Peptides against a protein of PDB entry 3WG5. Designs and how they scored, part 2

Target 1, 218 residues: chain A of PDB entry 3WG5
Amino acid sequence: LAKNIVYVAQIKGQITSYTYDQFDRYITIAEQDNAEAIIIELDTPGGRADAMMNIVQRIQQSKIPVIIYVYPPGASAASAGTYIALGSHLIAMAPGTSIGACRPILGYSQNGSIIEAPPKITNYFIAYIKSLAQESGRNATIAEEFITKDLSLTPEEALKYGVIEVVARDINELLKKSNGMKTKIPVNGRYVTLNFTNVEVRYLAPSFKDKLISYITD
Target 2, 218 residues: chain A of PDB entry 3WG5 as posed
Amino acid sequence: LAKNIVYVAQIKGQITSYTYDQFDRYITIAEQDNAEAIIIELDTPGGRADAMMNIVQRIQQSKIPVIIYVYPPGASAASAGTYIALGSHLIAMAPGTSIGACRPILGYSQNGSIIEAPPAITNYFIAYIKSLAQESGRNATIAEEFITKDLSLTPEEALKYGVIEVVARDINELLKKSNGMKTKIPVNGRYVTLNFTNVEVRYLAPSFKDKLISYITD

## One batch from the design tools (peptide; aimed at target 1 C102 I121, target 1 (a further copy) I121)

Design b1_p8_3_s2 (made by RFdiffusion4, then SolubleMPNN; from b1_p8_3, 5 letters changed)
Fold by OpenDDE base, seed 3:
Structure b1_p8_3_s2 (fold): chain B 218 residues (1-218), chain C 218 residues (1-218), chain A 8 residues (1-8)
Amino acid sequence: as target 1 above (218 residues)
Amino acid sequence: as target 1 above (218 residues)
Amino acid sequence: GIEIEANA
């Protein structure tokens, strides 16, 4: 039986292997305590594709619902963050946040210019992002355009287009609005109806290791 | 009850997010069929740290034993490959292969020179690789030296030093030698005694996606 | 390595 506990944790910065560790740790804690869900407050400009894909996989393997919440105002789920969101059980955004801009790049040249990904790579990620959208019942056309047009959306637009499920100002509003919603992907093979009635919210802090890693990657 | 099936799959090339997908797919198939184990024939020069850590995590979460087999002759479990191996339930190497050279780098400069990782990153990976070795009952001192001395070992040396468990020329010899061995880390919370008596060997092929990704990352 | 970073 799921406890009436919802975990909340923050992940900020570039998506790296260390970000994966954070996701894994946070989700694992919530799983161990048999939480109703975990909410990840995400603010990222993007990062590494490999780390991103691993994070998506970890989310999809979660024994509990993982809600990606683009928060606070001014935050973004940009690039890799969009993929992560699209791979999650529910997406929420705070007003004043953004999602999208998913065009893959190989990196930056010495002069700071973007090294474009070859068409083959771009096409791979188009297929990948579309699959995430389709599997989660989200707008696959817009998902593709996150790459092909490097599209970025407001929360209101994203909701309107069926990219995300909730616009919420804070955790309390998120819990209220998402109560009774079904996860967009299965948890342990079943779609879960979120029950946020009389829940205890528990905040998870970054580990010392998490803090160290963030410092190393800045 | 585990079926008398052992899966064998090949992973070759740089460790990337796509490599994670391959690991995940292969292990998942073997899990679904309740195999006795999966053997991953690994040949890698290394790759991304994030992908590597995710692969290790996926292996550690496997419902069945994952055997990393550095194969064929001439192959290596270099850099990221060593971490993956050290995170697995059993390591085997074919004669003429190598393991080690785990010094983390940030990448390559425009002139092709290695960009050294800052001490903080290096120390992180030292701690990480030592933890993998310790948890698996393998030689943590050598694991550290894989970084600090960029040490590479032959199969015979690796076996002698307690880095790996088996030297085998082929799958048949691997199965024979590893039969009755306990996994070096738990499977579902228990150390598993491998039973390769009268097993059916099933080879998994790369998916079309896997092939495409390999082509994209070359 | 493929970076999926938003073009800041």
Scores: peptide ipSAE 0.122, ipTM 0.382, DockQ to the pose 0.129
OpenDDE base, seeds 1, 2, 4, 5: peptide ipSAE 0.100, 0.080, 0.083, 0.127; ipTM 0.344, 0.618, 0.586, 0.589; seeds 1, 2, 4, 5 fail the geometry check

Design b1_p8_3_s3 (made by RFdiffusion4, then SolubleMPNN; from b1_p8_3, 3 letters changed)
Fold by OpenDDE base, seed 1:
Structure b1_p8_3_s3 (fold): chain B 218 residues (1-218), chain C 218 residues (1-218), chain A 8 residues (1-8)
Amino acid sequence: as target 1 above (218 residues)
Amino acid sequence: as target 1 above (218 residues)
Amino acid sequence: GVIIEANA
């Protein structure tokens, strides 16, 4: 029987292969305990596209709903973070956060200038992000503009334009507002109605490894 | 307990909203009976992109493995059919079949000439088909070339290049060869090892509605 | 590798 448990964990910093490991660990723990959901507090400027795509895949393979919550105020789901959010079962944002700025790059030159991705790569990610948006019933036009215009949105704008599902100040407000919502993508082949009545909130901490890697990458 | 049942159903003709209904019905029946898998015998020249994407989504949401089997000899998984196959848990082809020719078009003019899709749309589908290939561990380069070169492959070529998983003459050979294979995409968040030992094969027939629509669209 | 990072 599913326990009325919601896990909360934080993922912060650059999206890397180590960030994948964090997602995998957190989701696995919540799956093992048959949680109603896991809420991932996300704050990222972006990162590696390969890691991002693997994270999206891991979320889509989750046995439980994965809620991406851009939190706390001042945080962002920038670039790779937006893809991850759009690939999730529900997106929430706290006031004072942002989402978008998804233009792919090849990297930075020695002088700090951006090395632009060739059109072929940009087009790939345009289609990819649009696919994520469409599959989740979110705004695919804005998703494209996250790349083509390097658009960034506030929570209120993102909600208004149908990019995200919830604006919430904290976990308690998030749980209240998302209670009874259906996931935007299926869980185990089914759209799940979230049940956040009388839930126990369990916080997951980063592992020592997670902390170390975060420190190295920050 | 899962019954050692494999369903087999045929989908033939243009991919339309009605084809989605066929996929949905067939997969739902097989899900309800906790089948080991459903094999969809596919023969299509293509069809609507919207319907195709919905079908892919329905397959990805399946509670059981969906095996796309390009069958019988002489059949094709052309255009939309290729996307559907690439979106499935396992692809098989019979000898004398084909897969590919995925270039998107806007339609046909009155004189029967193809109305080309603008580069933006083409790029979208390039990225989409590559995503399907990558997610399923299939050849994304060839998937791109299905569009850019309007490439079509034989079963032997498709197998060689890692586009498909099985070449089989019939259902019995398909079951034998695919037994013990893992699905190329997850089922309910997990890659499933197919168990086709001592299975009962159940054939699903098209509904009266399916037959009528097929007749109207053929 | 492709980086999808926001321009700071």
Scores: peptide ipSAE 0.130, ipTM 0.351, DockQ to the pose 0.111
OpenDDE base, seeds 2, 3, 4, 5: peptide ipSAE 0.064, 0.036, 0.069, 0.091; ipTM 0.625, 0.314, 0.351, 0.624; seeds 2, 4, 5 fail the geometry check

Design b1_p8_3_s4 (made by RFdiffusion4, then SolubleMPNN; from b1_p8_3, 5 letters changed)
Fold by OpenDDE base, seed 3:
Structure b1_p8_3_s4 (fold): chain B 218 residues (1-218), chain C 218 residues (1-218), chain A 8 residues (1-8)
Amino acid sequence: as target 1 above (218 residues)
Amino acid sequence: as target 1 above (218 residues)
Amino acid sequence: GIILEANA
């Protein structure tokens, strides 16, 4: 039987292979305990596309709902973070956060200039981000514009445009507002109605390795 | 090191939870042996949406390329089969096969009439099938029309419209034509170039359970 | 690798 537990974990910084390990660990813990959901407090400027895709897949494979919560105020789900959010079962944002700016780049030149991705790559990510939006019943037009216009949105705009599902100031408000919502993508082939009635919130701490890697990548 | 092995397995009949088990078993065997790929010879009239979605997810989670091959002549990847194909790393069709006809239905009435899906469900599957097409760089317009027009295509049409990647008469021709192609979706976060040079083809037999279930569902 | 990062 489900344990009326909701896990909360924090993921901050660049999206890398190590970030995948964090997602995997956190979700696995929540799965093992048959949690009602896990909330990932996400704050990222972006990162690697490969890691992002793996994270999206891991979220989609989750045995429980994974809620991406752009938090705290001042945080962003920028670039890779936007893709991750769009691949998740529910997106929430705190007031004063942002989402978007998804144009792929190849890297930085010696002078610090952006090396633009060739059209082939850009078009791939347009297709990919639109797919995530469409699968999740979110605004695919805006998803495309996250790339083509490097668009960034406020929580209010993102909610208005149907990019996200919830604006919430804190975990309690998030649980309250999302209670009774259906996941935007399936969990084990089924759309799940979130039940946050009388739940215990359990915070997951970063491992020592997680802390060390975060320190190296900051 | 990879074993220059390509597995071939057959999946025939309705898409059900048992079909998921077949996909999972076959792909797992191929993964364990570090195969270059697995080819699934698919012949299905369709089936359950939930099972289909789980199969798509399992394919996307594969550690090796999963090639859907609509085979033999006379076979179809109809309805759920189309979704599965669109979610795979490469689609091939034998001459004389078909793909499409993806309009969701709720079931059959007592008089044998189709119970149409409400617009909400139909629109969901439109979004879903378009997402699969877009993610895989396949024709999303045609994917939508598989639902909205209940469109079915020949292999030649499907190739022409960019729905599929290969038309092949047999496994040998498939391997030859697909050699050097990139997967249409990532494998473990990477687009893989298929290498079918000097491969050993290994056929996977259905389990006793697979045979029994196939017999019951036929 | 392809980078998806907003902060240049």
Scores: peptide ipSAE 0.290, ipTM 0.410, DockQ to the pose 0.098
OpenDDE base, seeds 1, 2, 4, 5: peptide ipSAE 0.233, 0.189, 0.041, 0.031; ipTM 0.393, 0.408, 0.340, 0.324; seed 5 fails the geometry check

Design b1_p8_4 (made by RFdiffusion4)
Pose (drawn by RFdiffusion4):
Structure b1_p8_4 (pose): chain A 218 residues (1-218), chain B 218 residues (1-218), chain P 8 residues (1-8)
Amino acid sequence: as target 2 above (218 residues)
Amino acid sequence: as target 2 above (218 residues)
Amino acid sequence: SIYPISIS
């Protein structure tokens, strides 16, 4: 009962309805165990707007800080993952990862050709991504460019431009650097200082169902 | 005089990329065997827009008539399934089925809440559903109400209002009533008269991949 | 319902 606990979970692949269930399952475990924070290792090339908005909402309502960590090296928080990151308490990127490229699309034709969205819906997602950035005190100008310029950034660039808070190689380095940082959004109405001294790290294994469904969607 | 081959396939559940694959697989089989028509027993609550548009496109390119049959009783061709029906060569409904209810949403939220679609998406789908109705000679005024009023219709109402062509209990009654009917859209540039005199019915089984994806869904 | 948007 008198422990300092950080949960670490993994989320890989297309952001879908099932991805929401994963976020909710992992975050719920951490909440019920009074965790100091949960670190989500995120690697996503794309996904659906509705599941992305549900995840952002679940993070906003989380009773514990949610740290989005673009990991492992070579991972990306592109498309829907970027919004999930901008919608969270703290963003960390591992070396060689990517963030951005969030242009909303109606989807993919028989060819694999891109089916663009009406210009106004692009303006809707611009307003939404600017809102997430401003609510978290992050660079909304760059966030807008994730859409309008299909802008993508390395870790160092994302840090310089004020989009993320940490560049870390691993979980231990992430804990060391983010220790003492305020969350970029509130936890239950208060901005919280992260206490990662003398912390127990607990890894949440992805289930059979997680790995299988991810593989199939792949 | 001649033996006419009609294929029958079942397509159930949410409209997704796998559903496009089912439509493409079943239609390709019927085309290669020079079929008079393929009948799809459709039961769907909705699904994704890009896959729905890809299915409508696949049906437009079909070298043989595609008859959308809302079957069995209790089935519906709601949301995305309505567009597939309106985009096809002939629509049939079994007693106790539903068509319509197409108001677009960005999606569903955690607590039964619904994420509203911006007006541009709504106007976009109004234009698209009116266009499918106009191209097929079906009631565009009523088709719009599938969206603007979330209008849903019984089979008897759908026929009366000029949205569908046939009300049938089974494949036998469907072939009997639709024999001699012109297709509502062309097959390779010409409107084909359906010849269901002397008919061999062939049922297409869903593949292993089809069954697996649906069992996971169930 | 129809699910119209994905992120690219």

Design b1_p8_4_s1 (made by RFdiffusion4, then SolubleMPNN; from b1_p8_4, 5 letters changed; failed a check: a repeat of another design)
Amino acid sequence: GIEPIRLG

Design b1_p8_4_s2 (made by RFdiffusion4, then SolubleMPNN; from b1_p8_4, 5 letters changed)
Fold by OpenDDE base, seed 3:
Structure b1_p8_4_s2 (fold): chain B 218 residues (1-218), chain C 218 residues (1-218), chain A 8 residues (1-8)
Amino acid sequence: as target 1 above (218 residues)
Amino acid sequence: as target 1 above (218 residues)
Amino acid sequence: GIEPILLG
């Protein structure tokens, strides 16, 4: 029997192998408690592609819905964050946030300029991001443009073009709006209808290790 | 092999047994031609519950995606039209249209007042509309309020609250935005990713019988 | 019985 519990946790900063550990830990806790869902308040400028792909896989393997919530106002799901969102069961954004800018890069040159990814790599991620969008019933054309045009969208634009499902000012509004929605990807092989009726919200705090790593990577 | 064809047809006026015949005819034509989808430009003030439920069932039995498009500006998917939309594979609306107002009625009194449905009937349709919303991954709370509050929404509101998937000014914008989206309900047991790349648009005209019935019911 | 009519 699923408990009437929704977990909320925060993931902030660059997407790395440590970020994977955070996702894994938070989702595992929520799985063990048979929560209705876990909401991840996400604020990231981007990060590593390998870590991103592992995070997407971990979300897809979740025994409960994982909702990505770009929050608070001023935050972004940039680059790797966009991929993670597109791989999740539901995407929400707060007003004043942004999503997109997914062009792969190899790094930065000595003068601070971007080292562009070769076409082979760019095309790989175009295929990958389109797959995520298609599998989750979201706009694959815009997903592609996140790379090809390095497009960034407001919440209102992202909702309008079918990239995300919800714009909400806070957790309560998110729960209210998303109640009765079906997940955009399967949970254990089934598309789940979200039930946030009379739900208890439990906040998960970062571990000491999470805090330390966040401090080092900032 | 699916043909790169999208059919567009119009259904206007009250939802009746004749409207069922129109849906059946249009969908059958598109099925026979293995079209990628059929778009139904819908403008209805409402109609009969029995016909509505049969239409929803016919849509759900379709071998191809059926997209409901509330069009043109000024049109509505009112009452029965809302149910039909919520039962379809994708909902689009043009700016300046509306959706909602689903309170069941028994008819009109001699003085023109509405004869309210008894609670038993109202509750039946609350359960029904919630089921349609939940099955199609759309907002069940708002679906319920279409009855309990007789709520009407603009396209922007409907999109915002997760009732519909697309706002588009015309067929071309609809195809552009919806390309790569996944159907909100299954097609032959599978959620289908819409492919509107290099698609030919074919318009279906009403039959002589359709024109006659439309004329009589207007 | 009068079938419920969904009339806007």
Scores: peptide ipSAE 0.034, ipTM 0.280, DockQ to the pose 0.145
OpenDDE base, seeds 1, 2, 4, 5: peptide ipSAE 0.049, 0.058, 0.038, 0.036; ipTM 0.541, 0.588, 0.556, 0.494; seeds 1, 2, 4, 5 fail the geometry check

Design b1_p8_5 (made by RFdiffusion4)
Pose (drawn by RFdiffusion4):
Order: sequence, then structure tokens, then C-alpha cells
Structure b1_p8_5 (pose): chain A 218 residues (1-218), chain B 218 residues (1-218), chain P 8 residues (1-8)
Amino acid sequence: as target 2 above (218 residues)
Amino acid sequence: as target 2 above (218 residues)
Amino acid sequence: ALYPISLA
């Protein structure tokens, strides 16, 4: 009961209804165990707007800070993952990862051709991504460009431009650098200082169902 | 005189990419065997827009008539399934089935809440559903109300209002009543008269992949 | 329902 606990979970692949269930399951475990924070290792090339908005909402309502960590090297928080990142308490990127490219689309034709959205829906997601950035004090100008210019950024660029808070190689380095940082959004109405000294790290294994479903969608 | 071959397939659940694959697989089989028609027993609560549009497109390119049959009793062709029906060569409904209810939403939230669709998406789908109805000679005024009023119809109401062509209890009654009917959309440029005199019915079983995906869904 | 949007 007198411990400092950080949960680490993994989320890979398309952001779908099932991805929401994962976020909710992992975050719920951390909440019930009074964790200082949960670190989500995120690698997503794309996903659905409805599941993305539900995840952002679940993060906003989280009773503990949610740190989105674009990991491992070569991972991306592209498309839906970018919103999830902008909608969270802190963003960390591992070296060689990517963030951005968030243009909303109606989807894919028989060809694999891109089915664009009506111009106004693009404006809707611009307003939504600007809102997430402003609510978290992040660079909304660059965030808008994730859509309008299909802008993508490396870790160092994302840090310079004020989109993320940490560049870290691993969980330990993430804890060291983010220790003492305020969350970019509140936890239950209050901006919180992260206390990662003398912390117990607990890894949450993805379930059989997680790995299988992910593989199939792949 | 001649033996006419009719294929029958079942398509159930949410409309997704796998569903497009089912439509493409079943239709390709019927085309290669020079079938008079393929009948799809459709039961769907809704699904994704891009897959629905890809299915409508696949049906437009079909070299043989595609008859959408809302079957069994209790089934519905709601939301995305309505567009598939309106985009097909002939629509049949079994007693106690439903069609319509197509108001687009961005999706469902955590607590029963619904994420509203911006007006542009709504107007986009009004134009699209009116277009499918107009191209097939079905009631565009009523089709709009599937969206603007979330209108849902019984089979008897759907026939009366000119949205569908046949009300049938089974495959036998469907072939009997639809024999001699012209298709509502062309097959390769010409509107085909359906010949169901002297008919061999062939049932297509769902593949291993089909069964697995649906068991996981159940 | 109908789910219209994905993200690139």
C-alpha cells in the first residue's frame, strides 16, 4: 500500500474497437492498483476515428497519468495514434520513431486507392487535433500540419517543436527524464508532478486474445 | 428450356473488409460458372463506410445479377446493409425483417453515448443513398428518410413504398416471384430479365476464414 | 450504425 508503482503495457497495430478494450483494461488495472502512472508502448500505423476518440476520452477520464511512449525504435504513432498521443498526459518517443500524418480519410477503394473525405470533415479533424494540442499546451500549429501537410516528425523534431515532452531509449531512461515533470493534462482536476524515484516497474503482458486479434487484423 | 444456375450465400454481422472479401469470393464463383443470379442472405446491423462502398462497387461490376435477400426472419439490412441492398439488382425481404435506419454517426462512446456525425458527412450520405435509389429506380424520397428520420421499414411497407421488389418466405418463393423480373440495375450495360424457369439452387458454404472471424465475433 | 471515417 506504500509503494510507487508504474505499469507498462504494449499496444500494437490498427486502432480499433478492440484497441479501446485494451487501453481500458490496462488503465483500469493501474487505477485499481493506485499506480503513479501507466506507460503505454505504442506502435500504430493507423486506425478508426471512433475508437481513437473513445481512447482519448478514456485517457482524459483516467484516474492516473497515461504516458504514451512511441516504442520500440521504428514504431510510429501515425494517423489515430497521433491523436491518442496528443490527448495524453505526457508523450515520449524512442529514437528512430515517427509521429504525425493524421489526414482523415473515408478509407480505401478496391484498388487500394485513397478515398478522401469531404473538405469540411478535414476541417472537423483539424479543429479536434487543435483542441487536443491546446488543452495539453502543445504546438497546435504543427498539430494542424499533421493533417494539412501530412506532416510527420522524428523524436528530436517533435521535441524542438513542442509536440512531445521526452526522448528516451528505454523505460528506465523515460522514468529518469520524466521524473518531476507536470502532466500536460489534469488527473482528476489537478495537474500532477510525476514521482518516479524509488519506483517499482510492472509489465502487463498482452493476452493471447490481444496477440491473435492483432495478428489477424495485420 | 435451359438449366439456370442460382447461387445462394450467407453474409452476416457487421460490414467490414472481411465482408467485402465474402461478397467478392461468392460473386466471383457465380460469375465463373455463368450463373443466372447469386442470392445473398443478408443479416447486418451496420458497419464501415469504405467497405460498404466497395461492396456496392463490386456489385455494380458484377457480370451476373446480385439479389440481396434480407433473411432469415428477424434479420435486418440496417445502416450500411441498406446501401448494399439499394445498390443491388433486386431486393427481397423475408417476413419479419427490417430495412433502413441509416443516419450516419462517427460512432458509439463508452457510456451508451453516440458521437455525432458532422453535417457534411450527413449530407454526403444523403446524396449517396438518393443516388443509389435513383440509379435503381427505387424510392429516393423514402431512402433519404432512412437517414433524416432514421426510418426503418417492414417488408410489406418496403414493397409498398417502392424500395424493394419481392417479399418471400424462402428461396423457393423468391425464385417463383422474381422469375421474369427485370433487374433494377444493369449487368454489363443491359437490364437483364431473370429466368428462374428450370432452376438448380446451389448453396455456398462460408470458408474457414469466414467461420473463424465470425466465431471470434460471437 | 454506419462508421464513416478512418484516419491515414

Design b1_p8_5_s1 (made by RFdiffusion4, then SolubleMPNN; from b1_p8_5, 5 letters changed)
Fold by OpenDDE base, seed 3:
Structure b1_p8_5_s1 (fold): chain B 218 residues (1-218), chain C 218 residues (1-218), chain A 8 residues (1-8)
Amino acid sequence: as target 1 above (218 residues)
Amino acid sequence: as target 1 above (218 residues)
Amino acid sequence: GIYPIEIG
């Protein structure tokens, strides 16, 4: 039997316009090959709001399921990463990872302290994150608390509270557990049942440009 | 007579953390050499709020006068650039440049449209930009209108309304016109009278890292 | 946190 293809790619670091380019490139490759899905191994402390929103939109426009996998252990989908996850077709987390801490900020001062966002910014993003949660059938109350309480959750808590769909130690376990699940948002207007029986896993690597940017921004 | 040194450096493009590094590096070099002043030739469409605020603070901490010069003709100190200018010791503009258009935004959508900022963000930055104007003795009403009306001004208008101090075609004219002017904010706690009689102009070039970043972000 | 807001 011809094997269906599942792509896996890693996105690590701050969410920027370059991160958007990575998402776009990876998803496009997977779309072109009519992959069963793409799994994005995500590890981010957060980043830019606009880039985040664009990434969410790109995911929602995907012709294939996009799975956000908070990986490896020790990783996080913090801040902007949480929004991205909530905007995706399926969320998985590895043990020892975290999700949440979504209070919007203006940035950091010279001394590294947070520049607080004014209340209306917070309210905007509360509405936004709640919409993502509601649209995906995930816990909108907790989504709000990611902001209002700057809440962070373990994978087990996130699963328990209906924020995420899968806790998995590795790609193989993720594929096993997510097989037969429906996407939490539509793919091309319909909710898709994931089929990870008889799949080939293909890993995508960062481009030269991606590596160069990472080198400079590290 | 030993000539006093005036540094000139160019900063062009979006305001980012890397732009902050450029400002910091250039100002530090000038400080170390006890320059009479540094002139930053600025051409920017705007950028990040946090980087902008950090740049303003860095300028205000400078041990020497920092002159923002909107240059060359066709350039702008738009958005974040306006804030930076208003936070500096002296503002000059070349003919054919512009300043203003400071309405804060969350960013750009995939289609390039503006993502509007919620009202409280706007109010925050209104207060901020007005404070910069007031602190520097510049037109706070116009500063507010840079946001509320998304106002942009020509050099002649900006001078007329007391937003800037000098209109100059080139560095030599700038030095001539600004000679004997007082800084609009203190340098080390005191307002300094600029002395550009018998000065040597030294141009600073971007570092290798600066060039590399520019290459990647262009 | 989610940052930054763009100015201009």
Scores: peptide ipSAE 0.086, ipTM 0.592, DockQ to the pose 0.864
OpenDDE base, seeds 1, 2, 4, 5: peptide ipSAE 0.111, 0.091, 0.045, 0.030; ipTM 0.625, 0.622, 0.288, 0.360; seeds 1, 2, 5 fail the geometry check

Design b1_p8_5_s2 (made by RFdiffusion4, then SolubleMPNN; from b1_p8_5, 6 letters changed)
Fold by OpenDDE base, seed 1:
Structure b1_p8_5_s2 (fold): chain B 218 residues (1-218), chain C 218 residues (1-218), chain A 8 residues (1-8)
Amino acid sequence: as target 1 above (218 residues)
Amino acid sequence: as target 1 above (218 residues)
Amino acid sequence: GIEPLRLG
């Protein structure tokens, strides 16, 4: 029997192989408890593409709905964060947050300049991000523009254009608004209608390792 | 309790919106019986990209493993068929079959000439097919070449290059060889080890509608 | 191999 439990965890900072471990740990905990969903409070400037793709895959392999919540105000789901969001079961954003800026780069030069990705790689990620959008029933045109124009959107714009599903100020409002929504991608092969009636919210704390890595990468 | 039942169905001809209905029907029947897997005997020259993408999504949303079996000898999983195969839980090919030739086209001119897809569309599908290959742990380089070089492979080549998992002459050999293999993509968020020990094979016949549409499209 | 491409 599904417990009326919703887990909430935070992922902040650069998307790395360690971030995958965080996602995996958090989602696994929620899965083990047969939670109604897990809400991941995401604040990221981006990171590694490989880690991002692994995270997306982990989300799509989740036994429970994974809601990406760009939170708190001032946070962003930039670059890799946008891909992760687009690969998730539901996207929410808090007012004062942003999403987008997904242009791939090879890295940073010694002078701090961006090394542009070759067209082949850029095109790969255009197709990839469009695929995520299409699979989730989100705006694939905007998804492309996240790369081609390095577009960033406000929550209100993202909602308007059908990139995200919810704008919410806090967890309570998020739960209220997403109650009764269907996941934008399947959970275990089925689109799930979220049921947040009388749910218990459980917060997952970062592990010691999580804190340490966050400290090192900050 | 999972029944030790494996369903086998045939999909032949062009990939269209109706082909999606066939896939959906066949997979749904097998899902309802909690089958160990469904084997789709696929023989297609290609078809519509939209239908193909929907089929891939339907396969990935399956509650049971979907095995694409390019069968019988002389058959092909060309163009859209390759994408479908690459999106499935396991690919098998019979000797004398082929896979590949995935270059997107806009259609055929009045004179029967191929209208080439613009680079942007081609690049989209390159990324898409590479994504399918990567997600399934199959050879993404070859997947790209299915488009860029319009490459086609024999079963033996496809196996060698890690595009497919099994070469089998018939259903019995397929079941024998795939027994104990893990699905190349998750089923309900989990990689499943196929168990074909003492299985009953049930064949699904095409519906009247299936036959009619096949007749119209042939 | 997908080169370690950084996104952003």
Scores: peptide ipSAE 0.102, ipTM 0.344, DockQ to the pose 0.246
OpenDDE base, seeds 2, 3, 4, 5: peptide ipSAE 0.081, 0.044, 0.050, 0.057; ipTM 0.337, 0.345, 0.400, 0.374; seed 5 fails the geometry check

